Peptides against a protein of PDB entry 6FRK. Designs and how they scored, part 189

Target 1, 411 residues: chain A of PDB entry 6FRK
Amino acid sequence: NEEVLNAMLKEVCTALLEADVNIKLVKQLRENVKSAIDLEEMASGLNKRKMIQHAVFKELVKLVDPGVKAWTPTKGKQNVIMFVGLQGSGKTTTCSKLAYYYQRKGWKTCLICADTFRAGAFDQLKQNATKARIPFYGSYTEMDPVIIASEGVEKFKNENFEIIIVDTSGRHKQEDSLFEEMLQVANAIQPDNIVYVMDASIGQACEAQAKAFKDKVDVASVIVTKLDGHAKGGGALSAVAATKSPIIFIGTGEHIDDFEPFKTQPFISKLLGMGDIEGLIDKVNELKLDDNEALIEKLKHGQFTLRDMYEQFQNIMKMGPFSQILGMIPGFGTDFMSKGNEQESMARLKKLMTIMDSMNDQELDSTDGAKVFSKQPGRIQRVARGSGVSTRDVQELLTQYTKFAQMVKKM

## One batch from the design tools (peptide; made by RFdiffusion4, then SolubleMPNN)

Design b2_p21_3_s1 (from b2_p21_3, 9 letters changed)
Fold by OpenDDE base, seed 1:
Structure b2_p21_3_s1 (fold): chain B 411 residues (1-411), chain A 21 residues (1-21)
Amino acid sequence: as target 1 above (411 residues)
Amino acid sequence: ELEELKKLRELYLEIQKILNE
């Protein structure tokens, strides 16, 4: 029994290390799981694998919980939120995402660019803020981030803003000068919350970076970025352990809406490759895919048209990163999307849709679209010319459609 | 819901195959 437990724990530990979980945390988890598993209960014929998975899940949940209540803004008050983090962590983008999140929730939200170090920081923030219709403040001439932050906070306080987000300078290296600047800004504006933004893709470096920030600045919240299916999220555990601060949000892509409140259970389920059924249901419901019932009914009858395929491609494009959606489905490992650039997959979908945009209703709505084209080869040439593609590209699409339609008929 | 999720899964698996071909 102990040998079997040790073998299974070795597999889990390997998978967690491959998920960028810090080696110290993996060791601690292994010890905690061993202590939580009664070897006598394992003898009773219970599914040893399920028991170990459950014990691992419980210990991972504990590692994500710092035992500290997350800060939340107070409605009708002026809440100052200061962002800190390294350059390239996605900090500036995350400021815009958080501002947009609160704006969509009916908060009077604004953005301040106090990054004077990075050329074009204010232009980037201004572009993002303008696109989202979020009020912003910054300077092209003022070089002191303390002055900009103070003036911006005062302005937006006087205008009765409820959420005041301050983006600070990020540097590529942990420089003492960066931490001093952050402390000066924090002292000047007296933020209600300090948010550390961490890139999940840095893997084992997450602990050291998160610790360095916590040791210098009173980090109260963590946001983890670049959880777009490539980063397995194990670095998030390291951030919580090092900062002793809760993860409040995650960034899940490049879009301003690729941002969600952190949920412990779904996150750990994804980390273990169990999927996120709840998040999938939420995403399906957010898309108002009322058309799913009609599609499901067509699929039950073995009916699948080129239009039905087009609508599914549109739904995938609306759902965001296709890898992320697949990762929400139980039994789709993160490895199911080959390391093919998600952008390349989306470009392929868009190409296929562009070909279908040149099809007529008779072609799109036929229960045997491929047969319509096979009977009249001139249709292929018309569609190819209309979409600016080769006749081969149209034939490849029709071949793919035929494979799909045959699968639907077997369902 | 579970049957719908299974069908959605099968749909996405097939789309993934199409995209990987």
Scores: peptide ipSAE 0.038, ipTM 0.639, DockQ to the pose 0.142
Fold by OpenDDE base, seed 2:
Structure b2_p21_3_s1 (fold): chain B 411 residues (1-411), chain A 21 residues (1-21)
Amino acid sequence: as target 1 above (411 residues)
Amino acid sequence: ELEELKKLRELYLEIQKILNE
């Protein structure tokens, strides 16, 4: 029994190390799991694998919990949020994502660019802010980040902004000059929250980097970026352990909408390759796919129209990158769609939708759309001309629809 | 909810196959 336990723990530890979990944390987790497992209960015929998985899950949940309550902004107050992190961490993009998140929630939100070191930092922030219709402040001429941050914070306080986000300079390496600059900015603006932005892709370096920031500045929150389908979430555990600060948000892609509040349970489930069933349910509910009682009922009856397919394509387009949705499904490998294949897949979806936009209601609402087109081939030519595609492209769509409708009939 | 989620998964799997063809 102990040999079987040790073998299973070795497999889990290997998987966690492969997920870029820090070796010290994996060792501690192994000891904690081994101490939490009652070997006598294992002898009673309980599913040893489930027991070990549950114990591992419980210990990973504890590693993500710093024991500190996350800071939350107060409505109707001025909340100053300072961002810190290395260059290339996604800090500037994350400032825009957080600003957009709060703006969509009805908060009066603004952005300040206090990155005077990086050429084009202000232009990048301005471009992102303008696209999202977020008010911004910065300078092309002022080189002191303390002056820019102070002036920007004062301006937006006077204009009664509720969320004031300050982006600071990043560096390629940990430099004492960077930390002194960050301290000077923090002392000048007196932020309500300091957010450390960490790139999940740096793996084993997460602990040392997060610790270096926490030792110099009062980091109170963590945001983990580049948690795309391929990103190993193990570095996030190292950041929490080093900063003793909660993860408040995660960045899941390059789009401004690829940003979500951190949830412990879904994150650990995903880290263990169990998928994110809760996040998938939440995302489905956010899409008001509940109005799809009609769709679910149609699917139960094996009915599937071209319109039903079009509506599903619209839902996929609203959900964002299809790779993220697939990565929420248990048993799909993270490698299912390369970033290049995703843009191509979205272009294919848009092309298919454009073809269907040239169909009439009789074609779209037919329970056997392919048969409608097969009986009257002139419809294919009409749709092809209307959508600017070949008759072959329309036939391929109908073939795909037929495969899909056959699958729905087998469900 | 679990049955609906399974159907949704199967739906998305088939859409993915269609998109990869």
Scores: peptide ipSAE 0.024, ipTM 0.611, DockQ to the pose 0.112
Fold by OpenDDE base, seed 5:
Structure b2_p21_3_s1 (fold): chain B 411 residues (1-411), chain A 21 residues (1-21)
Amino acid sequence: as target 1 above (411 residues)
Amino acid sequence: ELEELKKLRELYLEIQKILNE
């Protein structure tokens, strides 16, 4: 019995190390799990594997819980949120994602760019903010981040903004000058919350980086980025352990919608390769995919139109990167979409939809859409001209549709 | 619900295959 336990714990420890969980945390978890498992209950014929998995799951949940309540903004007040993190952590993108999240929840939200170190930081923030219709502040001429942050916070307080997000300079290295600048900004604006943004892809370096920030600034919240595809998120456990601060959100891609509130249970389930069934259900419910009863019924009858394909492309675009949804389903490895293919796939989808926007109802609603176009080649030329694409691009879309419709007929 | 989710998954997997071709 003890040999079987030790073998299974070794397998779990290997999987956690492969998930970028810090080696010290894995050792501690192994000891805690070994102490929590009643060997007598294991002898009674209970599924030893399920018991060990449950014990491991319970200990991982404890590692993600810092025992500190997450900061939440107060309605009717000005809430100043300062972002800190290394360059390349996704900090600037995450500021925009958080601003957009609160704006969608009906908060009066704004962004301040206090990154004077990186050339084009303000232009990047301005582009993201403008695209999301979020008010922003920054300077092209002021080089002191304290002045920019102070002026921006004062401006937006006077305009009765409820959520004021301040992006700070991120450097490539943990330099004392970066931490001094962050402290000066924090002292000037007196933030209600300091958010550390961490890249999950840095693996075993997560502990040391998170600790270095916590030792210099009063980090109260963590956001973990780049949890798309290959990053299993084990570094998030190290961030919580080092900062003693809760993970409040996760970034799951590059799109502004690739941002969600952190949920402990789904995250740990995904880390263990159990999938995120709850997050999948929540995401399906948020999308009102219950309206897909009509689609599911059509699919059961082997019917699939160009309109049905268009609606599915809209759903994929609303759901965010399709890789995220697949990665929520048990037994789909995170490797299903390579990181580089996601933006290209979304651009392809958008191009296909633009071609379909130039189709008429007879073409879209035909059960044999490809045959409608094959019988009247002038339709291809019309659609190509209407969408600003080649006749070849329209033919490629129709070829893809035909392949899809044939697969649906076999389902 | 789980069967519907499986069908949606299969649908989207096939969409992805077509988009990657």
Scores: peptide ipSAE 0.039, ipTM 0.624, DockQ to the pose 0.151; fails the geometry check
Fold by OpenDDE base, seed 3:
Structure b2_p21_3_s1 (fold): chain B 411 residues (1-411), chain A 21 residues (1-21)
Amino acid sequence: as target 1 above (411 residues)
Amino acid sequence: ELEELKKLRELYLEIQKILNE
């Protein structure tokens, strides 16, 4: 019995280490799980495998819970949120994502660029803010981040903004000068929340980086970025352990919508490779893809048209919400959206869509689009000429569509 | 809902195959 327990715990510990969970946390988890099971085995003839999985899950949930309630903004008040983090952590992008998240919820939101160190920081923030229609402040001439932050916060307080997000300078290293600048900015603007932004892809370095920030500034919240990549998110546990601060949001891609509130249960489920079915349901529902209800209803009836395929390709090409959904589905490798294959995949989708743009409504809306083309081969030649492709390319598209439509009919 | 999500998953797995071809 003990040998089987030790073997299963060894397998789980290996998987957690491969998920970038800190070695110290994995050791502690192993000891806690052993102690918990030794107490439960005395009481119940339950399936040992399920008991171990449940004990592991419970201990992982405890590791992401700092025992501190997450800060939340107060409606009708000015809430100043200061961002801190290393260069390349996704901090500036995360500022825009958070601003957009609150704006979509009906908060008066604005952005301040207090990054005077990085050339083009203000231009990047301005570009992101303008695309999202978020008010912004910064300077091309002022070099003191304290002055910029103070002036920007004062301006937006006077204009009755509710969410005031301040982006600060990042550095490549833990430099004392960066920490002093962050402290000076924090003292000047007196933020209601200090958010540490961490890149999940730094793996085992997450603990040391998170600790260095917490030791210098009063970090109250953590945001973890790049969870769409090869990073399984084990570094998030290290960040919570080091900062003693809750994870409030996660970044799950490059799009402004690739941002969601942190949920413990779905995150741990994903970390263990169990998938996030609940988060998938929530995300599908949150996306208010009115198009998804219509699609799901068509799928229930075994109906799938060329237009339905076109709409799904458009949803994939918009990449934001859809990459998140795919990343929540068990067995979708992160490689689906690997940066190198992404451009080629997008070019393929665009080519297929261009072929479909030369189809008529009768062809697009037919429940048996392949049969429409098979009955009248002249349609293939028309579409090929209209889209500037070979008749073979059109036949390949129809073959792909037929595979989809057959799959949907078997569902 | 779970059955619908399985159908959606299967659809997107086939899209993934097409994108990887």
Scores: peptide ipSAE 0.142, ipTM 0.767, DockQ to the pose 0.119; fails the geometry check

Design b2_p21_3_s2 (from b2_p21_3, 12 letters changed)
Fold by OpenDDE base, seed 1:
Structure b2_p21_3_s2 (fold): chain B 411 residues (1-411), chain A 21 residues (1-21)
Amino acid sequence: as target 1 above (411 residues)
Amino acid sequence: ELKKLKELTELYLKIQKILDE
């Protein structure tokens, strides 16, 4: 029994290391799991695998919980949120995502660019803020981030903003000048929350970086970015351990909507490859995909039109990256679709939809759309001209439609 | 809800497979 336990724990430890979990945390987890498992209960014929999985899950939940309540903004108050993090961590993008999140929740939200070090930082923030219709402040001429942050915070306080997000300069690892600048900004604006933004893709380096920030600045919250990539999220555990601060949000892609509140159980389930059925249900419900039930019933009757395919492509486009959806399904890892394949797949879908936008109702609503086009080849030429594509592209769409309709008939 | 989710998931997987062919 102990040999079996040790073998299974070795497999789990290997998987956690491959998920970028820090080696010290993996060792601690191994000992905690070993101590939590009753070997006598394992002898009684209980599913040893299930017991070990449950023990591992429970200990991972403890590693993600710093025992500190996450800061939350107070409605009707002025909440100043300062962002800190390395260059390339996704900090500036995350500021915009958080601002947009609160704006969509009905908070009066604004952005301040106090990054004077990076050329074009203010233009990038301005572009993102303008696209999201978020009020912003910054300077093209002021070089002191303390002045910019102070003036911006005062301005937006006077205008009764509820969420005031301050983006700071991101620098490389070891510039004492960065930490001094961050401390000066923090002292000047007295933020209600300091958010450390961490890139999950840096793997084992997460602990050392998170610790370096916490040792200099009173980090109270963590946001983990780039969880849409090859990063399995194990670095998040290292960030919590080093900062003793809760993860409040995660960034799951490049889009402004690729941002969600951190949920411990779904995250650990995903980390273990168990999927996120709850998050998938929530996502499906948020999309108001209730109309898909009527479509599923049509599909069960073997009816599938080009319009039905178009509506499915619209639903896919609304769901966002397939990798996120697939990563919520048990047994589908985050690596199922590389980022490159996803953008290409989305571009293909948009191209197909553009072709279908040039079709008429008779073509779209036909139960045998391919036959309508085969009987009257002039329709292919019309659609090709209307959509700015080749006749071959239209034929490829019709071939894909036919393949899909055949798959639907087998459902 | 789980049944609907399964059916939708299977549909998306089928679409993705067709797009990758």
Scores: peptide ipSAE 0.009, ipTM 0.395, DockQ to the pose 0.126
Fold by OpenDDE base, seed 3:
Structure b2_p21_3_s2 (fold): chain B 411 residues (1-411), chain A 21 residues (1-21)
Amino acid sequence: as target 1 above (411 residues)
Amino acid sequence: ELKKLKELTELYLKIQKILDE
């Protein structure tokens, strides 16, 4: 029994190390799991594998729980949220994602760029904020981040903003000058929450980085970014252990909507390769994909129109990175879609939708859309002119539609 | 719900396969 336990724990420990979980945490988890498993209960014929998996899951949940309540903004108050983190962590993008999240929830939200070190930081923030219609503050001339942060916070407090997000400078390395600047900014604006932004892709370096920030600045919250990539998220456990601060949100892609509240159980399930069925259901429900009952019913009857295809492309675009959706399904690895293929696929979808926007209702609603175009080639030329594409691009769309409609008929 | 989700997933996988061709 002990040999079987040790063998199974070795496999789990290997998988956790391959998921970028810190070696010290994996060792501690192994000891905790061994102490939590009653060997006598394992002898009684219970599914030993399920018991070990449950014990491992329970210990991973404890590693993600710092034992402190996450900070939450207070409605009707001015909540100042300061962001800290290294350059390339996704900090600036995450500021915009968090601002957009709160704005969509009906909070009066704004952004401040206090990054004076990185050339074009303010332009990047301004571009993101403008696209999301979020009010922003920054300077092209002021070089002191303390002055910019203080003026911006004062301005937005006077305008009764509820969520005031301050983006700070990120350096490539842990430099004392960076930490001094962050402390000066923090002392000047007195933030209600300090958020450390961590890139999940840095793997084993997560602990050392998170610790260095916590030792210098009173980090109260963690946001983990780039969980859409090959990063299995094991570094997030290291960040929680080092900062003793909860993960509040995760960044799941490049889009402004690729941002969600952190949920412990779904995250651990995904980390273990069990999938996230709950998050998939939530995401399907948020997309109102329940309206797909009509589509599923049409598909069962082998009916598929160009309009049905257009609606599916809209749904795919709303779902965000397809790799995330697939990664939520048990048995579909995150590796099914390379990062490069997703942006190209989305651009291709948008192009196809633009072509379909130049089609009429007769063309879109025909159960044999390709035959409508084949019978009257002048339709292809009209659609091509209307969408600004070649007749070849329209023919390629119709070919793809025909392939799909044939697959639906075989279902 | 899981059956519907599987059917939707199979649909999306088929769409993706067509987009990758």
Scores: peptide ipSAE 0.017, ipTM 0.417, DockQ to the pose 0.132
Fold by OpenDDE base, seed 4:
Formats: C-alpha cells, structure tokens, sequence
Structure b2_p21_3_s2 (fold): chain B 411 residues (1-411), chain A 21 residues (1-21)
C-alpha cells in the first residue's frame, strides 16, 4: 500500500512540476498528502486513486488560499488600485480588462498611464481605453510617473470616479530603480489596493519575482495572466505563496472580456487535468446557447446554409479562443491547440466572415450555397470584389462550406 | 447540459479541422 501511494504521488509530483509548480511547494504538498492519507482506510479497499486525488486536490486548494480576505472596492468611495509587475506580464492589458469588468458592473471607472519608460505605453493604453469607452489620463511629455499618477488620481477623485486604476512601469535597467519608482508612486497616491500582475508562462521564475515585488511593495492582490491553455497554472501557486496575497482575477486570453474572477475549485480542477466543467457551463450559459438548439435542430435535418456557418463562426468568436473551451472539457488537454494556430484560426474565421458579409441573402440562405455560386460564377467575382479578396479565396470558402455541410449531413 | 456541450465541442472540432486544412 505504501509503495502504491509513493508511486502515485510520484506521478502527481511529476505532473505538478510539469505544470510549473515550484519544487518546494511540490515537496511540501507530497508530505502533507502523505500525512493526510490514512493508510488503514487505503487498506480497506477504497478507490486508492480517488482518495489520493482528493487529498492532492484539498492540499492544492490550501496552497491557493493565503488565509487573507481579498480586497474589494467600496461602492460610493474613491478606490485607487495600483498595478505593479514586469514588462510583458500583461499588466497594461490587465488594467484595461479590470477597468472594463468594473465598468460593466456599473462602476464609474478610469485608467491612468504612469508608465513613462516604455515608448508608446500611453498610446497603447489610450487605444484600449478608447475602444472600451473608459476615461483615461496620461502624458506624452511628463517623464516622472509620480507626477502623472498624482495628477491623474487627483483629477479623477475630483470627478467622483469610484475605480481609479493606475498602470505603472514594468521595466527599468536596474531592478532596484524599478522598485524605488513603484514605492514613490505608491507613497504619492496612497492606493487602496496594490495588484501584482504575473505571467503564468514564466514558470519557476514566478516565486522569485513575486517575492521581489512583495519585499518592496505592499502587494495585496495577485492577477495571473496568459492562462490561455498553454500556461501551466503552477506559477499561480508560487505567487500566492510568495506574496501571501489572494488571486483576485485571471486573464484567459487577448480579448478585453478574457478576464474572470478567480475561482479556486475550477482552477485546481484544471491544473489537475480534470477540466473546468463549471466554468464551461457558465461560459455556455453566458453565450445564450438557446439559439444553438435551433441550429442543432436544423443540423439534424441536414440543412446547413452559409448563414448558419456565419452564425457558428460568430458563436466561436463569442466563446473566445477554442483552446480555452477545449481546455475546460475533461480529457481534452490544454495542449490540444497551439497558441499560434489559435490566432491564425481566429484570423481565418474573421477573413471568412468578411467574405460572407459581401454575400446577399439569396446566397447566404440557400440550402445549397455552393451550387448557387457554381451556377452563376459572376457571384464569386462580385463577392471577391466586395470583400477585397481573390476569387480563389471565395472558392476556398465555398469548398470549406461544402466540406462542412457534408459533415453536418453525416451527423 | 453536458450532452449539449459535447455536441457543441464536436461541432467546433469539425470546424477547426476544416479551418486547419
């Protein structure tokens, strides 16, 4: 029984190390699991595998719980949220995602760009904020982040904003100078919350980086980014352990809505390869898939139009990256689609939709769209001209449609 | 719900396969 336990724990430890969980945490987890398992209960013929999985799950849940209640903004108050983290962590994008999240919840939200180091930081923030209709502040000429942050916070306080998000620089030549700048900004604006943004893809470096930030700045919250199927969530455990701060949100992709409140149970389930059925159900319910029943019914009747294909592409785009959906399904590994293939696939979908936007209702609603185009080749040329693509691109779309319609008829 | 999710997943997998060809 002890040999079987040790073998199974070795497999779990290997999987956790492969998931970028810190070696120290994996060792601690192994000892905690061993201490939590009653060997006598294992002898009684209980499903040893399920018992070990449950013990591992329970200990992982403890590792993501810092024992500290997450900070939450107070309604009707001015809440200043300072973002800290390395360049490339997704910090600037995450500021916009958090601002958009609160705005959608009915909070009066704004963004401040206090990143003076990165050329085009303010332009990037301005572009993202403008697209989301979020008020923003920054400077093209001021080089002191303390001045920008202070002026921006004062401005938005005077305008009675409830959520004031301050993005800071993520990069200096010297690590010490970055932390000094962050401390000066924090002292000037007196934030209600300091959010450390961490890239999950940096793996074993997560602990050292998160600790370095916590040792210099009073990090109170963590946001983990790039959890888009390839990022092994193990770095999140390291961030919680190092900062002693809760994960409040996760970034799941590149879109402004690829952002969700952190849920411990779904996260650990996904980390263990059990999938996120709850998150998948929530995401499916958000998509109002009632419209898909009508489609599934049409598909059962072997009817599939170019419009039906267009609507499916819209649904795929609304669901977000397909890799995320697959990564929520038990038994579909996170590695099922490479990140490169996903962006390319989304770009292809968008191109196909743009071609279909140049089609007329007769073409879109035909039960045999390919035959409509084959009978009148002038339609292909019209659509190609209207969408700015080659006649070959339209023919490729029609070929794909025909393949899809044939697959649907076999369902 | 799980059956609907499975059917949708199979549909998306078929679409993705066509897009990758």
Amino acid sequence: as target 1 above (411 residues)
Amino acid sequence: ELKKLKELTELYLKIQKILDE
Scores: peptide ipSAE 0.009, ipTM 0.402, DockQ to the pose 0.139
Fold by OpenDDE base, seed 5:
Structure b2_p21_3_s2 (fold): chain B 411 residues (1-411), chain A 21 residues (1-21)
Amino acid sequence: as target 1 above (411 residues)
Amino acid sequence: ELKKLKELTELYLKIQKILDE
């Protein structure tokens, strides 16, 4: 029994290390699991594998729980949220995602760019904020992040904003000047919450990075980004362990909607390769799959229009990266889709949708959309001009549509 | 629900395959 336990724990420890879980945490987990397993219950004919999996799951849940309640904004108050993190962590993108999340929930939300170090930081924030219709503040001329943060916070407090998000300068490495600047900003604006943003793809470096920030600033919340990549999120456990702060959200891609509240159970289930059935059900319910029944019925009848294709592209874009959805299904490994092409595929889908936005109802609702364009080549030129693309791009879309329509007819 | 999800997943896999060609 002990040999079987040790063999199974070795396999679990290997899988956790391959999931970027810190080696110290894996060792501690192994010891805790060994102490928690009743060997007598294992002798009674219970499924030893299920018992070990349950014990491992329970210990991972404890590692994600810092024992501290997550900060939540107070309705009708001005809540100042300061973001900290390295450059390339996804911090600036995450500020916009969090602002958009609260705005969609009916909070009066704004963004402040206090990143004076990175050229074009304010332009990037302004672009993201404008796309999401989020009010923003920043300067092209002021170089002191304390002045920008203070003025922006004062402005938005006076305008009765409820969520005031401050993006700070990120550097390429931990530097004393970065930490001093973060402290000066924090002291000036007196944030209600300091959010550390961490890239999950840094793997075993997550502990050292998270500790370096916590030792310098009072991190109260963690957001983990780039969980769409090869990172299985094991570095998130290191961030919680080092910061003693809860993970409040996760970033699951580059889209503004690729952002969700952190759920412990689904995250641990995914980390162990058990899938995320709950998150999958929630995501399926959010997608109003009832509207897809009408589509499935049309598809069964071999009917597929350019409008039906457009609606499917909208659904794919609403779902986010399809690799993430597949990764929520038990037995579909994260490697089932080549991750490298997914962002390019989403950009391609957006381009295709922009072309279809220049089509008329006769073109979109035709059961043979490609034939409508082939009979009247002037339609291709009109659509190309309307969407700002080449006639070749429109022809490529029609070729793809034809391949789809043929596949649907064979279903 | 799982049946609908499977059907949707199969559709999206077919879509993705065509986008990758």
Scores: peptide ipSAE 0.010, ipTM 0.376, DockQ to the pose 0.141

